# Designs tried in a protein design run: peptides against a protein of PDB entry 5ONS. Part 21

Target 1, 181 residues: chain A of PDB entry 5ONS
Amino acid sequence: MFKKFDEKENVSNCIQLKTSVIKGIKNQLIEQFPGIEPWLNQIMPKKDPVKIVRCHEHIEILTVNGELLFFRQREGPFYPTLRLLHKYPFILPHQQVDKGAIKFVLSGANIMCPGLTSPGAKLYPAAVDTIVAIMAEGKQHALCVGVMKMSAEDIEKVNKGIGIENIHYLNDGLWHMKTYK

## One batch from the design tools (peptide; aimed at target 1 L106 A136 H141)

Design b2_p16_5 (made by RFdiffusion4)
Pose (drawn by RFdiffusion4):
Structure b2_p16_5 (pose): chain A 181 residues (1-181), chain P 16 residues (1-16)
Amino acid sequence: as target 1 above (181 residues)
Amino acid sequence: SALDEEVEKEYSDYLP
């Protein structure tokens, strides 16, 4: 979603949200990520203004104190930014690719099933369309936010095709936009 | 942040 994204060519503007809208978004975040509820007062303090950074192709980025928290396209599901995920790794279920796939996902490639079924990889049960944190064999931190395109069971069995869609990866355009200011 | 720098350093060997 952000492979060729930068602030100049992709950010149209930034709107500050009213209280009515903030509550609605928080509710959606709760529905989508149940375990995030106890942490929202910390992530989105009552005191701080909440802004949406509007981007081309109807991408929205939710910001608090200039920190990028979540993003979505159209009115689709919210995804955590990798920066937020690094602070709260438990927000998402995990999938671990083998170390050989690291170079490909850091270049924006989708995750193929061999990257999840090979030694060094760990594949956990997941239904299709689940938003997952991509972990790497031998690495402590997540490197990609993905969406299951095949269920985990199908990935084990079919073992060919895109297993996980690469949505956001380390040092993509979104990662380079460290803060909005 | 320091955490971000640590994460970048961890994956630097795999960057294009």

Design b2_p16_5_s1 (made by RFdiffusion4, then SolubleMPNN; from b2_p16_5, 7 letters changed)
Fold by OpenDDE base, seed 1:
Structure b2_p16_5_s1 (fold): chain B 181 residues (1-181), chain A 16 residues (1-16)
Amino acid sequence: as target 1 above (181 residues)
Amino acid sequence: SELDKEVEEEYKEYFD
């Protein structure tokens, strides 16, 4: 999603959201990520305005005080940014790729099944379309936010092709955006 | 942030 993303070239505008819209978004976030509910007040304090940064290709980034918190495309599900995920690593279920897959993930490549079934990888139960945090063998912090394109069960059985779609990865265009005020 | 720097340091070998 952000492989060729550049803040200067791909951001269109920024709007401040009304209270009712913010309420709706918060409810949606809790529905998508139930574990976030106790933390939502510090992630999105009531006193702070919430903004949407509108980008090309129907990408929207939810921000508070310049921090990039969540993003979505074409009004689909919200994804946490890696920066937020690093603060709250429990927001997403995890999958772990082996060491050899790291370089490919960080190039924006989708995650192939063997990188999830090989020694050093850890594959946890997850259904198709589940948004997941991609961890790496020997690393402490997520390097990617992805979407299961196969169930964990099918990844194990088929063990070839794209297991997880790479949505947002460390050092991509969104990562380099850092903040937006 | 310091956390961001820690993460970048953790994966530094993969960045040019």
Scores: peptide ipSAE 0.778, ipTM 0.968, DockQ to the pose 0.830
OpenDDE base, seeds 2, 3, 4, 5: peptide ipSAE 0.774, 0.774, 0.775, 0.777; ipTM 0.968, 0.968, 0.968, 0.968

Design b2_p16_5_s2 (made by RFdiffusion4, then SolubleMPNN; from b2_p16_5, 5 letters changed)
Fold by OpenDDE base, seed 2:
Structure b2_p16_5_s2 (fold): chain B 181 residues (1-181), chain A 16 residues (1-16)
Amino acid sequence: as target 1 above (181 residues)
Amino acid sequence: SELDKEVEEEYAEYLP
């Protein structure tokens, strides 16, 4: 989603949300990520304005005090940014790729099944379309946010093709955006 | 942030 993304070229505008809209978004976030509920007042304090940065290709980024928190495309599901995920790693279920897959993930490539089934990888139960944090063998923090394109069960059985779609990865255009005020 | 730098350092060998 952000492989060729550049803030100067791909951001269109920024809008400040009304209180009622913020409430709706918070409810949606809790629905998508139930574990975030106890932390949401800390992540999005009621006294702080919430903004949406509108980008090309129908991408929207939710921000508070310039911090990039979540993003979505075409009003689909929200994804946490890696920066937020690093602070709250429990927001998403995890999958772990082996060391050999790291360089490909960080080039924006989708995660292939062998990188999730090989020694050093860890594959946890997850259904198709589940948003997941991609961890790496020997590393502490997530390097990517992805979406399951196959169930964990099918990844193990088929063990070829795209297992997880790469949505947002460390050092992509969104990562380089850092903040937006 | 410090956390951001920590993560970048963790993956430094794979980053430009």
Scores: peptide ipSAE 0.779, ipTM 0.968, DockQ to the pose 0.829
OpenDDE base, seeds 1, 3, 4, 5: peptide ipSAE 0.779, 0.776, 0.776, 0.778; ipTM 0.968, 0.967, 0.967, 0.967

Design b2_p16_5_s3 (made by RFdiffusion4, then SolubleMPNN; from b2_p16_5, 5 letters changed)
Fold by OpenDDE base, seed 5:
Structure b2_p16_5_s3 (fold): chain B 181 residues (1-181), chain A 16 residues (1-16)
Amino acid sequence: as target 1 above (181 residues)
Amino acid sequence: SSLDEEVLAEYAEYLP
């Protein structure tokens, strides 16, 4: 999603959300990520305005105090940014790729099944379309936010093709944006 | 941030 993303070229505008809209978004986030509920007031304090950075390709980035928290495309599901995920690693279920897959993930490549089934990888139960944090063998922090394109069960059985779609990865265009005030 | 730098350092050898 952000392989060719550039803040200067791809940001259209930024709007400050009304209180009612913020409430709705918070509810959506809790629905998507139940574990975030106790932390949401910390992540999105009531006193702080919430903004949406509107980008090309129908991408919207939710920000508070300049921090990029979540993003979505075409009003689909919200994804946490890696920066938020690094602070709150529990908000997504995890999958772990082996060391061999790291370089490819960081180039924006989708995660292939063998990278999730080989020694060093850890494959956890997850259904198709689940948004997941991609961890890596021997590393502490997520390098990617992805979407399961196969169930964990099928990844193990078939062990061929794209297991997880790479949505946002470390050092991509969104990462380079850092903040937006 | 310090956390950003920590994460980048973790993956430094793999970054393009």
Scores: peptide ipSAE 0.771, ipTM 0.967, DockQ to the pose 0.918
OpenDDE base, seeds 1, 2, 3, 4: peptide ipSAE 0.771, 0.769, 0.768, 0.768; ipTM 0.967, 0.967, 0.967, 0.967

Design b2_p16_5_s4 (made by RFdiffusion4, then SolubleMPNN; from b2_p16_5 with S12A D13E L15F P16D)
Fold by OpenDDE base, seed 1:
Structure b2_p16_5_s4 (fold): chain B 181 residues (1-181), chain A 16 residues (1-16)
Amino acid sequence: as target 1 above (181 residues)
Amino acid sequence: SALDEEVEKEYAEYFD
């Protein structure tokens, strides 16, 4: 989603959200990520304005005090940014790729099944379309936010093709954006 | 942030 993303070229504008809209978004976030509920007031304090950064290709980024928290495309599901995920690593279920897959993930490549079934990888139960944090063998922090293109069961059985779609990865265009005030 | 820098250092070998 952000492989060719550049803040100067791909950001259109920024709007401040009304209270009612913010409440709706918070409810959506809790529905998607039930574990976030106890932390949501900390992540999005009531006293702080919430903004949406509108980008090309129907990408929207939710921000508070300049911090990029969540993003979505075409009014689809919200994804946490890696920066937020690093603070709250439990927001998403995890999958772990082997050491050899790291360089490909960080190039924006989708995660192939063998990288999730090989020694050093860890595959956890997850249904198709589940948003997941991609961990790496020997690393402590997520390097990617992805979406299951196959169930964990099918990844293990088929072990061929794209297992997880790479949505946002460390050092991509969104990561480089850092903040937006 | 300190956390951001920590993560970047963790994966530094993969960056230009």
Scores: peptide ipSAE 0.778, ipTM 0.969, DockQ to the pose 0.832
OpenDDE base, seeds 2, 3, 4, 5: peptide ipSAE 0.776, 0.776, 0.776, 0.777; ipTM 0.968, 0.968, 0.968, 0.969

Design b2_p16_6 (made by RFdiffusion4)
Pose (drawn by RFdiffusion4):
Structure b2_p16_6 (pose): chain A 181 residues (1-181), chain P 16 residues (1-16)
Amino acid sequence: as target 1 above (181 residues)
Amino acid sequence: LSTDVTDEEVLEEYGL
């Protein structure tokens, strides 16, 4: 979603949200990520203004104190930014790719099933369309936010095709936009 | 459960 994204060519503007809207978004975040509820007062303090950074192709980025928290396209599901995920890794279920796939996902490639079924990889049960944190064999931190395109069981069995869609990866355009200011 | 990590640390881990 952000492979060729930068602030100049992709950010149209930034709107500050009213209280009515903030509560609605928080509710959606709760529905989508149940375990995030106890942490929202920390992530989105009552004191701080909440802004949406509007981007081309109807991408929205939720910001608090200039920190990028979540993003979505159209009115689709929210995804955590990798920076937020690194602070709260438990927000998402995990999938671990083998170490050989690291170079490909850091270049924006989708995750193929061999990257999840090979030794060094760890595949956990997941239904299709689940938003997952991509972990790497031998690495402590997540490197990609993905969406299951095949269920985990199908990935084990079919073992060919895109297993996980690469949505956001380390040092993509979104990652380079460290803060909005 | 929350962690304290910098971009530099995370990127260093991945050789970036």

Design b2_p16_6_s1 (made by RFdiffusion4, then SolubleMPNN; from b2_p16_6, 5 letters changed)
Fold by OpenDDE base, seed 1:
Structure b2_p16_6_s1 (fold): chain B 181 residues (1-181), chain A 16 residues (1-16)
Amino acid sequence: as target 1 above (181 residues)
Amino acid sequence: MPLEVTDEEVLAEYGL
């Protein structure tokens, strides 16, 4: 989603959200990520305005005090930014790739099944379309936010092709935005 | 439960 993303070229505008819209978004976030509920008031304090940065290709980024928190495309599901996920690693279920897959993930490549089934990887139960944090062998922090394109069961059984779609990865175009006010 | 983390720490972890 952000492999060729550039803030100067791909950001269109920024709008401040109405209170009612913010409440709706918060409810959606809790539905998607139940574990975030106790922390949502800390992440999105009531006193702080919430903004949406509108980008090309129907990408929207939720911000509070300039911090990029969540994003979505075409009004689909929300994804946490890696920075938010690093602070709150429990808001997504995890999958772990082996050491060899790291360089490919960091280039924006989708995660292939062997990188999730090999020694050093850890594959946890997850259904298709589940948004997951991609962890790596020997590393503490997520390097990628992805979407399951196969179930964990099918990844183990078939063990060929794209297991997880790479949505947002460390050092991509979204990462380089850092802040936006 | 939330972690204190910096960009530099994560980037260094991945050799970036």
Scores: peptide ipSAE 0.807, ipTM 0.977, DockQ to the pose 0.940
OpenDDE base, seeds 2, 3, 4, 5: peptide ipSAE 0.805, 0.806, 0.805, 0.806; ipTM 0.977, 0.977, 0.977, 0.977

Design b2_p16_6_s2 (made by RFdiffusion4, then SolubleMPNN; from b2_p16_6, 6 letters changed)
Fold by OpenDDE base, seed 1:
Structure b2_p16_6_s2 (fold): chain B 181 residues (1-181), chain A 16 residues (1-16)
Amino acid sequence: as target 1 above (181 residues)
Amino acid sequence: MPLSVTDEEVEKEYGL
């Protein structure tokens, strides 16, 4: 989603959300990420305005006090930014790729099944379309936010093709935005 | 429990 993303070229505008809209978004976030509920008031304090940075290709980024928290495309599901995920790693289920897959993930490549089934990888139960945090062998922090393109069961059984779609990865265009006020 | 983490720490971890 952000492989060819550039803040200067791909950001259109920024709008401040109404209270009612914020409430709806918070409810959606809790539905998508139940584990975030106890922390949502810390992440999105009531006293702080919530803004949406509108980007090309129907990408929207939720921000609070300049921090980029979540993003979505075409009003689909919300994804946490890696920065938020690093602080709250429990808000997504995890999958772990092996050491060899790291360089490919960091180039924006989708995650192939062998990188999830080989020694050093850890594959946890997950259904198709589940948004997951991609961890890596020997690393502490997530390097990617992805979406399961196969179930964990099918990844193990078929063990070829794209297992997880790479949505947002370290050093992509979104990562380089840092903040937006 | 939320973690304390910096961009520098993560980037260094992945050799970026």
Scores: peptide ipSAE 0.809, ipTM 0.977, DockQ to the pose 0.959
OpenDDE base, seeds 2, 3, 4, 5: peptide ipSAE 0.806, 0.808, 0.806, 0.807; ipTM 0.977, 0.977, 0.977, 0.977

Design b2_p16_6_s3 (made by RFdiffusion4, then SolubleMPNN; from b2_p16_6, 6 letters changed)
Fold by OpenDDE base, seed 2:
Structure b2_p16_6_s3 (fold): chain B 181 residues (1-181), chain A 16 residues (1-16)
Amino acid sequence: as target 1 above (181 residues)
Amino acid sequence: EPREVTDEEVEKEYGL
């Protein structure tokens, strides 16, 4: 989603949300990520304005005090930014790629099944379309936010093709935005 | 529990 994304070229505008809209978004976030509920008032304090940065290709980024928290495309599901995920690593289920897959993930490549079934990888139960944190062998922090394109069960059985779609990865265009106020 | 994390430590971890 952000492989060729550039803040200067791809951000259109920024809007501040009304209270009622914020409440609706918070409810959506809790539905998608139940584990975030106890922390949502810390992540999105009531006193702080919430903004949406509107980007090309129908991408929207939810921000509070300049921090980029979540994003979505075409009003689809929300994804946490890697920065938020690093602080709250429990808000997504995890999958772990092997060491050899790291360089490909960091180039924006989708995660192939062998990178999830090989020694050093760890594959956890997950259904198709589940948003997941991609961890890496020998690393502490997530390097990617992805979407299961196959169930974990099918990844193990078929072990061929794209297992997880790479949505947002370290050093992509979103990572380089840092903040937006 | 939430964690204190910096961009630098993550980028260093992955050699960025």
Scores: peptide ipSAE 0.827, ipTM 0.980, DockQ to the pose 0.960
OpenDDE base, seeds 1, 3, 4, 5: peptide ipSAE 0.825, 0.824, 0.826, 0.826; ipTM 0.979, 0.979, 0.980, 0.980

Design b2_p16_6_s4 (made by RFdiffusion4, then SolubleMPNN; from b2_p16_6, 5 letters changed)
Fold by OpenDDE base, seed 5:
Structure b2_p16_6_s4 (fold): chain B 181 residues (1-181), chain A 16 residues (1-16)
Amino acid sequence: as target 1 above (181 residues)
Amino acid sequence: MPREVTDEEVLAEYGL
């Protein structure tokens, strides 16, 4: 999603959300990420305005105090930014790729099944379309936010093709957009 | 529980 993203070129505008809209978004976030509920007031304090940075390709980035928190495309599901995920690693279920897959993930490549089934990988139960944090063998922090394109069960059985779609990865265009005031 | 994390910490971890 952000392989060719550039803040200067791809941001269209930024709007400050009304209270009612913020409430709706918070509810959506809790529905998507139940584990975030106890922390949502910390992440999105009531006193702080919430903004949406509107980008090309129908991408919207939710920000508070300049911090990029979540993003979505075409009003689909929200994804946490890696920076938010690093602070709150429990808001997504995890999958772990092996060491060999790291360089490919960091180039924006989708995660292939063998990278999730090989020694060093850890494949956890997850249904198709689940948004997941991609961890890596020997690493502490997520390197990617992805979407399961196969269930964990099918990844293990079939072990061929794209297991997880790479949505946002470390050092991509979104990552380089550190803040937006 | 939330964690304190820096960009440098994560980037260094991945050799970036």
Scores: peptide ipSAE 0.813, ipTM 0.978, DockQ to the pose 0.961
OpenDDE base, seeds 1, 2, 3, 4: peptide ipSAE 0.811, 0.811, 0.812, 0.811; ipTM 0.978, 0.978, 0.978, 0.978

Design b2_p16_7 (made by RFdiffusion4)
Pose (drawn by RFdiffusion4):
Structure b2_p16_7 (pose): chain A 181 residues (1-181), chain P 16 residues (1-16)
Amino acid sequence: as target 1 above (181 residues)
Amino acid sequence: SPVHLVTEPIEEKDDF
């Protein structure tokens, strides 16, 4: 989603949200990520203004104190930014690719099934369309936010095709936009 | 059920 994204060519503007809208978004975040509920007062303090950074192709980025928290396209599901995920790794279920796939996902490639079924990889049960944190064999931190395109069971069995869609990866355009200011 | 390989923040950063 952000492979060729930068602030100049992609950010139209930034709107500050009213209380009515903030509550609604928080509710959606709770529905989508149940375990995030105890942590929202910390992530989105009552005191801080909440802003949406509007981007081309109807991408929205939720910001608090200039920190980028979540993003979505159209009214689709929210995804955590990798920076927020690094602070709260439990927000998402995990999938671990083998170390050989690291270079490909850091270049924006989708995750193929061999990257999940080979030694060094760890594939955990997941239904299709689940938003997952992509972990790397031998790495402590997540490197990509993905969406299951085939269920985990199908990935084990079919073992060819895109297993996980690469949505956001380390040092993509979104990662480079460290803060909005 | 969901699986989490990491549940708490880690300050030591990986070099990718």

Design b2_p16_7_s1 (made by RFdiffusion4, then SolubleMPNN; from b2_p16_7, 5 letters changed)
Fold by OpenDDE base, seed 4:
Structure b2_p16_7_s1 (fold): chain B 181 residues (1-181), chain A 16 residues (1-16)
Amino acid sequence: as target 1 above (181 residues)
Amino acid sequence: GPVYLVTEEVEEKDVF
């Protein structure tokens, strides 16, 4: 989603949201990520305005005090940014890729099944279309936010093709967009 | 229970 993203070229505008819209978004976030509920007031303090950075290709980035928190495309599901995920790693269920897959993930490549089933990888139960944090063997922080293109069960059984779609990864355009007010 | 990290700015060099 952000492989060729550049803040200067791909941001259209920034809109401050009305309180009613913010409440709706918070409810959506809790629905998507139930575990975030106790933390949401810390992540999105009531006293702070919430803004949407509108980008090309129907990408919207949810921000509070300039921090990029979540993003979505075409009014689809919200994804946490890696920067938020690094602070709150429990927001997403995890999958772990092996060391060999790291360089490819960091280039924006989708995660192939063997990278999730090989030694050094850890594949946890997850349904198709689940948004997941991609962890790396031997690393503490997620390197990627992805979407399960197959269930974990099917990844193990088929062990071929794209297991997880790479949505947002370290050093992509969104990562380099550290803040926006 | 869930634990969050109290961190400053995260850079790639801090992770990789």
Scores: peptide ipSAE 0.035, ipTM 0.549, DockQ to the pose 0.191
OpenDDE base, seeds 1, 2, 3, 5: peptide ipSAE 0.018, 0.028, 0.017, 0.017; ipTM 0.553, 0.545, 0.559, 0.547

Design b2_p16_7_s2 (made by RFdiffusion4, then SolubleMPNN; from b2_p16_7, 8 letters changed)
Fold by OpenDDE base, seed 4:
Structure b2_p16_7_s2 (fold): chain B 181 residues (1-181), chain A 16 residues (1-16)
Amino acid sequence: as target 1 above (181 residues)
Amino acid sequence: MPHYERTEEVEEKDVF
């Protein structure tokens, strides 16, 4: 999603959200990420305005005090930014890739099944279309936010093809955006 | 044109 993203070229506008819209978004975030509920007032304080940065290709980035928190495309599900996920690593279920897969993930490549079933990888139960944090062998912080293209069970059984779609990765265009006020 | 000021303060944790 952000492999060729540049803030100067791909941002269209920024809008401040109405209270009713913010309430709807908070409810959707709790539905998608139940573990976020106790932390949501810290992440999105009631006193602080919530903004959406509108980008090309129907990408929207949710921001509070200039921090990039979540993004979505075409009013689909919200994804946490890696910067938010590093502060709150429990927001997403985890998958772990082996050391060999790291270079490919950081180039924006999709994660192939062998990178999730090999020694040094850890595959946890997850359904197809689940948004996941991609961890790396020997690292503490997520390197990627992805979407399961196969269930964990099917990844293990078939062990061929794209297991996880790469959505947002460390050092992509969204990572380099850092803040937006 | 809305002037977007980048606030510099997020320390780049070199995670990788």
Scores: peptide ipSAE 0.026, ipTM 0.417, DockQ to the pose 0.061
OpenDDE base, seeds 1, 2, 3, 5: peptide ipSAE 0.019, 0.019, 0.018, 0.020; ipTM 0.478, 0.585, 0.471, 0.407

Design b2_p16_7_s3 (made by RFdiffusion4, then SolubleMPNN; from b2_p16_7, 9 letters changed)
Fold by OpenDDE base, seed 2:
Structure b2_p16_7_s3 (fold): chain B 181 residues (1-181), chain A 16 residues (1-16)
Amino acid sequence: as target 1 above (181 residues)
Amino acid sequence: GPHYLRTEEVEELDVY
């Protein structure tokens, strides 16, 4: 989603949300990520305005105090940014790729099944279309936010093709935005 | 409870 993304070229505008809209978004976030509920007031304090950075390709980034928190495309599901995920790593279920897959993920490549079934990888139960944090063998922090394109069961069984779609990864265009006020 | 990182900790991360 952000492989060729650049703040200078791909951001259209930034709007401040009304209270009612913020409430709706918070409810959506809790529905998507139940574990975030106890933390949501810390992440999105009532006193702080919530903004949406509107980008090309119908991408919207939810921000508070300049911090990029979540993003979505075409009003689909929200994804946490890696920066938020690093602060709250439990927001998403995890999958772990082996060491050899790291360089490919960091280039924006989708995660292939063998990178999830090989020694050093850890594949946890997850349904297709689940948004997941991609961890890496020997690393503490997520390197990617992805979407399961196959169930964990099918990844193990078929063990070829795209297991997880790479949505957002370290050093992509979104990562390099860092903040936006 | 679950561990979380503060903003300053995230900024100081040696990430990959």
Scores: peptide ipSAE 0.116, ipTM 0.780, DockQ to the pose 0.174
OpenDDE base, seeds 1, 3, 4, 5: peptide ipSAE 0.099, 0.083, 0.086, 0.106; ipTM 0.687, 0.732, 0.687, 0.657; seed 3 fails the geometry check

Design b2_p16_7_s4 (made by RFdiffusion4, then SolubleMPNN; from b2_p16_7, 5 letters changed)
Fold by OpenDDE base, seed 2:
Structure b2_p16_7_s4 (fold): chain B 181 residues (1-181), chain A 16 residues (1-16)
Amino acid sequence: as target 1 above (181 residues)
Amino acid sequence: GPHYLVTEPIEELDEF
């Protein structure tokens, strides 16, 4: 989603949201990520304005005090930014790729099944279309936010093809944006 | 997977 993204070229405008819209978004976030509810007032304090940064390709980024929190495309599901996910790793269920897969993930490549079934990988139960945090063997921080293209069960059984779609990864265009005020 | 808060998030790729 952000492989060729640049703030200067791909941001269209920024809108400050009304209170009622913010409440609706908070409810949507809790529905998608039930574990975030106790933390949501810390992540999105009532006193702080919430903004949407509108980008090309129907991408929207939710921000508070310049911090990039979540993004979505075409009013689909919300994804946490890696920067938020690093603070709150529990927002997403995890999958772990082996050491050899790291360089490919960091190039924006989708995650192939063998990179999730190898000895250095850890594959946890997850249904198709689940948004997941991609961890790496020997690393503390998530390197990617992805979407399961197969269930964990099918990844193990089939063990070929695309297991997880790469949506947002370390050092992509969204990562480099850092803040937007 | 494990659920823990990262107190010191990374700022740049070289910290990964």
Scores: peptide ipSAE 0.330, ipTM 0.813, DockQ to the pose 0.276
OpenDDE base, seeds 1, 3, 4, 5: peptide ipSAE 0.277, 0.223, 0.207, 0.301; ipTM 0.800, 0.788, 0.788, 0.798

Design b2_p16_8 (made by RFdiffusion4)
Pose (drawn by RFdiffusion4):
Structure b2_p16_8 (pose): chain A 181 residues (1-181), chain P 16 residues (1-16)
Amino acid sequence: as target 1 above (181 residues)
Amino acid sequence: STIDEEAEEEYADYFP
């Protein structure tokens, strides 16, 4: 979603949200990520203004104190930014690719099933369309936010095709936009 | 962020 994204060519503007809207978004975040509920006062303090950074192709980025928290396209599901995920790794279920796939996902490639079924990889049960944190064999931190395109069981069996869609990866355009200011 | 710097350092060898 952000492979060729930068602030100049992609950010149209930034709107500050009213209380009515903030509560609604928080509710959606709760529905989508149940375990995030106890942490929202910390992530989105009552004191701080909440802004949406509007981007081309109807991408929205939720910001608090200039920190990028979540993003979505159209009114689709929210995804955590990798920076937020690094602070709260438990927000998402995990999938671990083998170390050989690291170079490909850091270049924006989708995750193929061999990257999940090979030694060094760890594939956990997941239904299709689940938003997952992509972990790497031998690495402590997540490197990609993905969406299951095939269920985990199908990935084990079919073992060919895109297993996980690469949505956001380390040092993509979104990662480079460290803060909005 | 220290944690972001650590994450970048951890994956530095794999950057295109």

